# Peptides against a protein of PDB entry 5JXT: the designs that were tried, part 173

Target 1, 319 residues: chain A of PDB entry 5JXT
Amino acid sequence: SLLPKKEINVYIGMSEMQVKWYQKILEKDIDAVNGAGGKRESKTRLLNIVMQLRKCCNHPYLFEGAEPGPPYTTDEHLIYNAGKMVVLDKLLKRIQKQGSRVLIFSQMSRLLDILEDYCVFRGYKYCRIDGSTAHEDRIAAIDEYNKPGSDKFIFLLTTRAGGLGINLTTADIVILYDSDWNPQADLQAMDRAHRIGQTKQVVVYRFVTDNAIEEKVLERAAQKLRLDQLVIQQGRAQVAAKAAANKDELLSMIQHGAEKVFQTKGAFGTMAEKGSQLDDDDIDAILQAGETRTKELNARYEKLGIDDLQKFTSESAYE

## One batch from the design tools (peptide; made by RFdiffusion4, then SolubleMPNN)

Design b2_p22_5_s1 (from b2_p22_5, 12 letters changed)
Fold by OpenDDE base, seed 1:
Structure b2_p22_5_s1 (fold): chain B 319 residues (1-319), chain A 22 residues (1-22)
Amino acid sequence: as target 1 above (319 residues)
Amino acid sequence: SAAAEEAARREYEARRAAAKAA
C-alpha cells in the first residue's frame, strides 16, 4: 500500500545578502509598504513588491547586478548568499547518502537556472523540465530519470510543468523550493512522487524563508487548502476562495517581518549563527523545529470553520 | 561526457550573461 506522505515545512533564515536586498526592495517602495499611498496604490504595484520579495527569498542572484562579477563564476558564493541554498546543499548530501532520489520544484524557471549551475558545481546528475521544454524533450527527460539504474539524482521542475500528470515515483524526496499561491499546484507536484508505483516513504520538504513574506504565502495557501477541503466535504461548491489577495492582504503580507528586517544588520536565525557552516546537528534542529511548526500550522487551520477561513484576518500576524 | 557538461555549462553561462546584458 502507498504510505502517507510526510510533509515538513523547513523554516530558513535569510543570508546577509538576502536581508540587504529585502531592505532595498522595501525602501524603494516605502510609501506603498507603509500604506501611505492610500487609494493611489495599485494592486499591481503591491503584487510587484510581493514578487520581488519572493525572488529575494529564493535567491538574490535573481536580481540584476546582485551576482558577484565580472568574471561571473560558479563558486561557494552561489550557496552562502541564499539561506535556502545552504540548507539545500546539506540536505542533498544527506538524501544522496540515504540512496534517495529527489524532485526539486520551483515557481521560477530562473531559479532552476541557478539550481543547474549548483548541480554542475556539486557534480550532481540531473534532469530539467520547465514550461518551455518541448513535449518530446519532456518525455525523454522523464524516461531518462525513471529508467532502472538511472544515474540522475535530481529532477529540476517548475511546479506547473511538473503538474501535468507525470509519473516520477522513482523519486522518494520532494523539495518545494518555493510555494505556489495555489496549494493545489504544490499538491499536484508532490503527487508526481506520491502515487501508485511508489515503494518508499515519500518525504516533502517545503522551504519557507523565516520572518519574511513567504510565511504569509504559506499561511494563505494552507488557509485556502483547508477551505477547499471543507467546501468539498460540505458540498458547498460556491465557496470558491477568492483566488487573488486584495490590497490590504497584500499590504499585510509585505509588512510581515519588515520591521525586524530593517533592524537586522546581518543574517537571520541559524544563518546569523552558523552561516554556511551548518553541520548535521544544525540541519536536524532545523528539520525538528520545522516539523513542530508544521504541526502547529496545520492544527491552527483544522480548528477553523468555513466562515473563519474566508476571512483573511490580519490579526494572525500578531499571534 | 564531461565535455558535454562543460559545453552545457558554457552555453548556460552565455545565456545568463546575455540575459544580464539585455
Scores: peptide ipSAE 0.025, ipTM 0.514, DockQ to the pose 0.039
Fold by OpenDDE base, seed 5:
Structure b2_p22_5_s1 (fold): chain B 319 residues (1-319), chain A 22 residues (1-22)
Amino acid sequence: as target 1 above (319 residues)
Amino acid sequence: SAAAEEAARREYEARRAAAKAA
């Protein structure tokens, strides 16, 4: 029988460079961030801030002029300038030693471009599929990855392109480098490895930038997933939380952790303490803390009714 | 100069593209 997948949220601190860019994004639109724009603030402006903050959480080199140089080089700076890359680099080394194979999903094709540079730099053999990949090239990449005795360790996928009808049961590890606003898209991505034909325990690592907008993206996705489940169970099809975030929800998400980000000098959490010098014990501690917080998050939403889950309240997370 | 920086960026992008195609 197929073993249940194990899902762990991996909470990761920002690098010093990410903190600086996160501050700069908030400062550029400080009036909108403080809610001073009131009813005049456009939803489009808030959505743009959210998109920039999510880019920052993924990698600062997603911004024009952020990459160090000239001279421009692919080197260790590609890793240490993004907290997620520091954790990814250590985790991939462990995964490879275990004889596992890994799917890495992102919402951002431009992040896959960075992950390709990383794979080349570390000598990891990989396949790639995104939304621009031709159908024939997509088949060829899947077949090359799934081939018996394939030397391809990593498959890089955009969540949307990877979620559609592919069998990747030759991988047993899934990394969600970022989260979709729709939790069903992430589930569909996991189900590429977690399906009939899988012989191993599938483990899913969901990367979440700690004390940043991504925690609220995760909370909202978990809330939506629970609401969708309860609506199906109760036959209340009309209540589907398909509504795009309102202005107040977007503002609350943008404000989450912003004060602490402004007060922080340097990196966050384990990134401040160890930076790129994370060892196997540091990774185990991050994974254990993540497993605990994942259980707590799930337990919180399991207790909520439909009426509570319809209200995006930042406060109901702390009561 | 801005022109020299742009040239260096284009050369780097070309090297990255070549390394991914290999």
Scores: peptide ipSAE 0.469, ipTM 0.919, DockQ to the pose 0.597
Fold by OpenDDE base, seed 2:
Structure b2_p22_5_s1 (fold): chain B 319 residues (1-319), chain A 22 residues (1-22)
Amino acid sequence: as target 1 above (319 residues)
Amino acid sequence: SAAAEEAARREYEARRAAAKAA
């Protein structure tokens, strides 16, 4: 029988470079971040800020002029300048030693470009599929990855491209490097490994930048998923879970952690304490803390009714 | 079965312990 998948949110601090870029993004639009733009501030502007903050949480080199150079070289700076890369680097080494194979999903094809450079730098053999990959090349990449005795360790996918019903049950580890606004897209990505023909326990690691906008993206996605489940269970007509965040929700998400980011000199959390020198005990501690916070997050939304889940109030989180 | 889930967890934990010791 197919074993239930284990999902763990991995909460990761920003690097010093990410903090500097996160501050710069907030400062550039400080009037919008403070709500001073009033009724005239466009929802589009807030969505743009959200997208820049999410890029920062993924990797600072997604911004023009962020990469150190010239000369432009792939080196350890690609890893230590992004908290998610520091954790990924240690986690992949462990996953490989365990004889596991891994799917890495992102919303951002440009992050997959960085992950390709990383794979080459570390000598990891990989496959890639994104939205631009031709149909024939997708088939070839899937077949090469799924081949008996395949030397391909990593499969890099955009979350949406991975949603196309493909079978990747030759992998047992899934890393969601970032999260979709639609939790169903992430579930569909996980279901590439968690499907009939899987013989191993599937483990899903969801990377979440701590004290940043990604916590609110995760909370909103969890809320939506629970609402969708309750609507199905109660046979109620699809209460259109507000498909898009309203202006006030977006503003609240942007403001989350902003004060702490402005007060911070250097890196956050485990990145401030250890930086790139994370050991196996530090990874175990991060994973254990993540497992606890994941259970707490799920338990919080399991207690909420449909009417509570329709109210995106920052306050309903503390009652 | 609960036994199969427990066995799979123990196998995963054993692989984790071995990978940490290596």
Scores: peptide ipSAE 0.007, ipTM 0.338, DockQ to the pose 0.010
Fold by OpenDDE base, seed 3:
Structure b2_p22_5_s1 (fold): chain B 319 residues (1-319), chain A 22 residues (1-22)
Amino acid sequence: as target 1 above (319 residues)
Amino acid sequence: SAAAEEAARREYEARRAAAKAA
């Protein structure tokens, strides 16, 4: 029988470089961030800020002029300049040591380019599929990854490309490096490993930048997922239509953690304390804390009815 | 071979450096 998948949100502090770039993004559009634009502020401007903040949470090198150089070289800076890469680097060593194989999903093909550089730098053998990958090349990559005795440890995928019904049950670990606005896209990605033919316990690690917009992206995704479940259960098809964030929701998401980011001179959390020197105990602590916060997040939305889930509950119960 | 992987890495880095300098 297929074992239930274990899902863990991995809350990761920003690196010092991420904090600096996050500040710079907020400062560039400070009037929009403070809501000073009022009714005149375009939804497009807010969406652009959200996109830049999400890029920052993924990797600073997604911005022009962020990467150290010339010369542009792949080195340890690729890892320590992004909190998610620091955690990924340690987690992949553990995953490999346990004899697991891993799918890494992102919304951003340009992040997969960084992950390719990382794989080459660490000597990890990988496959890649994104939205631009030709059909024949997709088949070849899947077959190469799934072959008996495959030396390919990592499969890099865009979440959308992973959604295309492919079978990757030869992997037992799924890393969602970022989250889709549609939680169903992430579920479809997980279901590439968590499907009939899987023989191992599938574990899903969802990376979430702590004290940043990604927490609100996650909360919104969890809310939407619960709403979708209740709509299906209650037959209320009309409720599903309000999927797009409004201006006030986007503004609230942008503002989340912004003050603390402006006050921060270095990295956040474990990234400030350990940086790239995370050990196995630090990873275990991050995973345990993440498992607790994941249970709390799920429990928050499980108790809500359809009418409550239609309200954007910006009330983080941490006040 | 490790030498072929290193050569491929250097070629990739050179292409990447050229693409960023353009």
Scores: peptide ipSAE 0.018, ipTM 0.509, DockQ to the pose 0.035

Design b2_p22_5_s2 (from b2_p22_5, 13 letters changed)
Fold by OpenDDE base, seed 3:
Structure b2_p22_5_s2 (fold): chain B 319 residues (1-319), chain A 22 residues (1-22)
Amino acid sequence: as target 1 above (319 residues)
Amino acid sequence: AAAAEAAARAAYEARRAAALAA
């Protein structure tokens, strides 16, 4: 029988470099961040800020002039300058040691470029598929990954390209390096490994930058997923739950953790304490804390009715 | 912004292509 997926949100602090870039993004548009633009602030401007903050949460080298150089060389700086890379680097060693194989999903093809450089630097054998990958090359990559005795440890995928009905049941670990605004896209990604033919416990690690925009992206995705489930269960067709985030929602998301980010000198959380020197106990602590916070997050939305879930009230989820 | 991002991407891809060809 197929075992249920174990999904764990992995809450990760920003590196010092991420904090500096996160501050810089907020400062550049400080009037919009403070809501001083009011009705005059464009939704497009807020969406652009959200996208820059999400890039920062993924990797600072997604910005022009962020990577140290010239010369531009792949080194340990690729890892320690992004909290997600520090955790990924330790987690992949554990995953490999246990004889697992891993799918890594991102929304950002440019992050997959960084992950390829990382894979080469660490000597991990990988496959890649994104939205630009030709159909024939996609088939070849899937077949190369799935073949008996494949030396390919990692499959790098954009979430949407990986969602296209492919079978990757030869992997048992899924890492969502970032989250889609549509939780169904992430579910479709997980279901590449969690399908008929899977013989192992599928574990999904969802990376979430702590005290940042990504917590609010996750909360919104969880809310939407619960709402979609309740709509299906109750047969209510009219749930306008597909409404793109309004200006006030986007502003609230941008403001989340911003004050603490401005006050922070250096890195956040475990990144401040250990940086790239995370050990196995630090990873276990992060995973255990993540499992607890994941249960708490799910429990908040399980208690809410359809009418409550239609209101993006940050307040009602904490009462 | 989009032009700068496209230029940054093209520069990265060029560096990567050079590194893979070396």
Scores: peptide ipSAE 0.022, ipTM 0.663, DockQ to the pose 0.070
Fold by OpenDDE base, seed 5:
Structure b2_p22_5_s2 (fold): chain B 319 residues (1-319), chain A 22 residues (1-22)
Amino acid sequence: as target 1 above (319 residues)
Amino acid sequence: AAAAEAAARAAYEARRAAALAA
C-alpha cells in the first residue's frame, strides 16, 4: 500500500545578500509598498513587486548584476548567498547518505539554471525538465532517471513541466524550492513521486523564506486548497475561489515582514547565527520547527468553514 | 547590463555543456 506522504514546510531565513536585495526591491517602489498610490496603484505594479520579492527569496543571482563577477565562477558563494541553497546543500547530503533520490521543483526555470550550476559544482548527477524541454527530451530524461541502477540523484523540474502524468516513483524525496500560487500544481508535483509504484515513504520539503512574502504566498495557497476541498466536499460549485489576489491582498503580502527586513542588518534567523556553517543539528532544529509550524498552519485552516475562508484575509492569521 | 547577462548565460551554458559531456 502507498504510505501517506509527509509534508514539512521548511522555514528558512534570508542571507545577508537576500536581505539587501529585498530592501532594494521594496525601496525602489516604496510609494507602492506604503500604499501611497492608493486606488491609482496598478495591480500590475504590485504583481511585479511580488515577482521580484519571490525571485529574491529564491536566489539573489536571479537579478542582473547580483552574481559576483567577472569572472563568473561557480563557487561556495552560490550557496551562502541564498538561505534556501544553504539548507538545500545540507539536506541533499543527508538525502544522498540515506540512499534516497530527490525531485526538486521550482516555478522558475532560471532557478533551475542555478541549481544545475550547483549540481555540477557539488558533483551531483541530475536530470532536468522545464517548459522549454522538447517532448522527446522529456521522455529521455525520465527514462534516464528511472532506469534501474540510475546514477541520477536529482531531478530538476519546473512545477508546471511535471504536469504530463510523469511517473518518478524512483524518487522518494520531493523538494518544493518555491510554491505555486495554485496549491494544486504543487500537489501534482508531489504526485510524481507519491504514486502507485512508490515503495518508500515520500517526504515533501516545502521551502519557505521566513519573515518574507513567501509566508503569505503559502498561507494563501493553504487557504485556497482548504476552500477547494470544502467546495468539492459540500458540492458548492458556486464558490469560485478568488483566482487572483486583489490589490489590497497583494499590498498586504508585500508589506509582510518588510519592517523587519528594513530594520535588519545582515541575515535572518539561523542564517544570521550560523550562515553557511549550518550543521546537522541546525538542520534538525529547522526541520522540527518547520514540522511544528506546518501543523499549526494546517490546524488553523482546518477549523475554518467556507464562509470563514472566503473572508479570511492574511491579517486575521496573526492575531 | 545586457552584456553581463549574456556573459553569465554563456558561462552557464558552457558549464552545462561541460557537465553534459562528462
Scores: peptide ipSAE 0.022, ipTM 0.622, DockQ to the pose 0.213
Fold by OpenDDE base, seed 1:
Structure b2_p22_5_s2 (fold): chain B 319 residues (1-319), chain A 22 residues (1-22)
Amino acid sequence: as target 1 above (319 residues)
Amino acid sequence: AAAAEAAARAAYEARRAAALAA
């Protein structure tokens, strides 16, 4: 029988470079961030800020002029300048040592480009599929990954491309490098490994930048997922969970952790203490803390009714 | 393998250059 998947949110501090870029993004549009634009502030401007902050949470090299160079060389800087890469680098070593195989999902094809460079730099054999991959090349990549005795350790996928009903049950680890606004897209990604034909315990690691916009993306996704579950259970018409955040929701998400980011000199959390020198005990501590916070998050939303889940709780950025 | 890695890198660099120019 298929074992239930284990899902763990992995809360990761920003690197010093991410903090500097996060500050720069907020400062560039400070009037919008402070809500001073009032009714004149366009939803498009707020969405653009959200997208820049999410890019920063993924990797600072998604910005022009962020990568050190010339010469532009793949080196340890690709890892230590992004908290998620530091954790990924340690986690992949552990996963490989366990004889596991891993799917890595992102919303951003440009992040997959960085992950390709990382795979080459570390000598990890990989496959890739994104939205631009031709149908024949997708089949070839899937077959190459799934073949008996495949030496392909990593499969890099955009979440949308991975959603297309493919079977990747030859992997037992799923890393969601970033979250979709639609939790169903992430579930569909997980279900590529967690499907009939899987023989191992599937473990899903969801990377979440701590004290940043990604916590609010995660909360919104969890809220929507619970709402969708309750609507299905109660036989109520799918309250079209407002797929798009309103202006106030977007503003609240942008403001989340912003004050602490402005006050921070250097990196956040374990990234400030250890940086790229994370050991196995530090990874275990991050995973344990993540497992606790995951249980707390789930328990928060399990107690809420439909009417509560329809209200975006702007937990104040100050509580 | 080395040719595929070099091609993947060249494709990344090209996509990056295109994304910086946009």
Scores: peptide ipSAE 0.021, ipTM 0.490, DockQ to the pose 0.038
Fold by OpenDDE base, seed 4:
Structure b2_p22_5_s2 (fold): chain B 319 residues (1-319), chain A 22 residues (1-22)
Amino acid sequence: as target 1 above (319 residues)
Amino acid sequence: AAAAEAAARAAYEARRAAALAA
C-alpha cells in the first residue's frame, strides 16, 4: 500500500548576503513598501517587488552582479551565500547516505541553473527538466532517472514542468526549494514521487525562508488549499477563491518581516550562529522545529471556516 | 523585464560554460 507522505516545512534563515540584498530590494522601492504610493501604486510594481524578494529568498546570484567574479568559479560561496543552499547541502548528504533519491522542485529555471552548478561542484549526478526542455529530452531525462540501477541521485525540475503527469516513483524524497502561489502545483509535484508504484515512505521538505515574504506565500497557499478542500467537501461551487492577490495583500506580504530585516546585522537564525558550518544536530533541530511549525500552521487553518479563509486578513488569524 | 532576464540568463550560461570548460 502507498504510505501517506510526510510533509515538513523547513524554515531557513537568510544568509548575510541575502539580508543585504533583501534590504536593498526594500530600500529601492521604500515608498511602495511603506504604502506611500497609495492608489497610484501599480499592482505590477508590487508584483515586481514580490518577485525580487522571492529571488532573494532562493539565491542572491539570481541578481545581476551578485555572483563574486571574475573569474566566475563554482565554490563554497555558492552554498554559504544562500541559507537554503546551506540546508540543502547538509540534507542531501543525509539523503544520499540513507540510499534515498531526491526530486528538487523550484519555480525558477534560473535557480535550477545554480543547482546544476552545485550538483557538479559536489559531484552529484542529476537530471534536469524545465519549461524549455524539449519533449524528447524530457522523456530521455525521466527514463535515465527511472532506469534500474540509475546513478542519478537528483532530479532538478521546475514545479510546473514536473507537474505534467510524469512518474518519478524511483525517488522517495521531494524538496520544494520554493513554493508555488497555487498549492495544487506543489501537490502535483509531490505526486510525481507519491503515487502508485512508490515502495518507500515519501518525505516532502518544503523550504521556507523565515521572517520573509515566503512565509506569506506559504500561508496564502495553505489558506487556498484549505478553502479548496472545504469547497469540495461542502459542494459550494460559488466560493470563488480569489485567484490573484490584490494590492493590499501584496503590500502586506512585502511588509512581512521587513522591519526586522532592516534591523538585522548579518544573517538570520541558525545561519547567524553557524553559517555554513551546520552539523547533523543543527539539521535535526531545524527539521524538528519545522515539523512543529508545520503542525501549528496546519492546525491554524483546520480551525478556520470558509468565511474566515476568504478573509485574507493578517489580523483575523490572531482572534 | 523578460528580455533583461533572458539576457541575464544567457550571460550566466556563458559564464557557467566558461567555468566548466576551465
Scores: peptide ipSAE 0.020, ipTM 0.635, DockQ to the pose 0.059

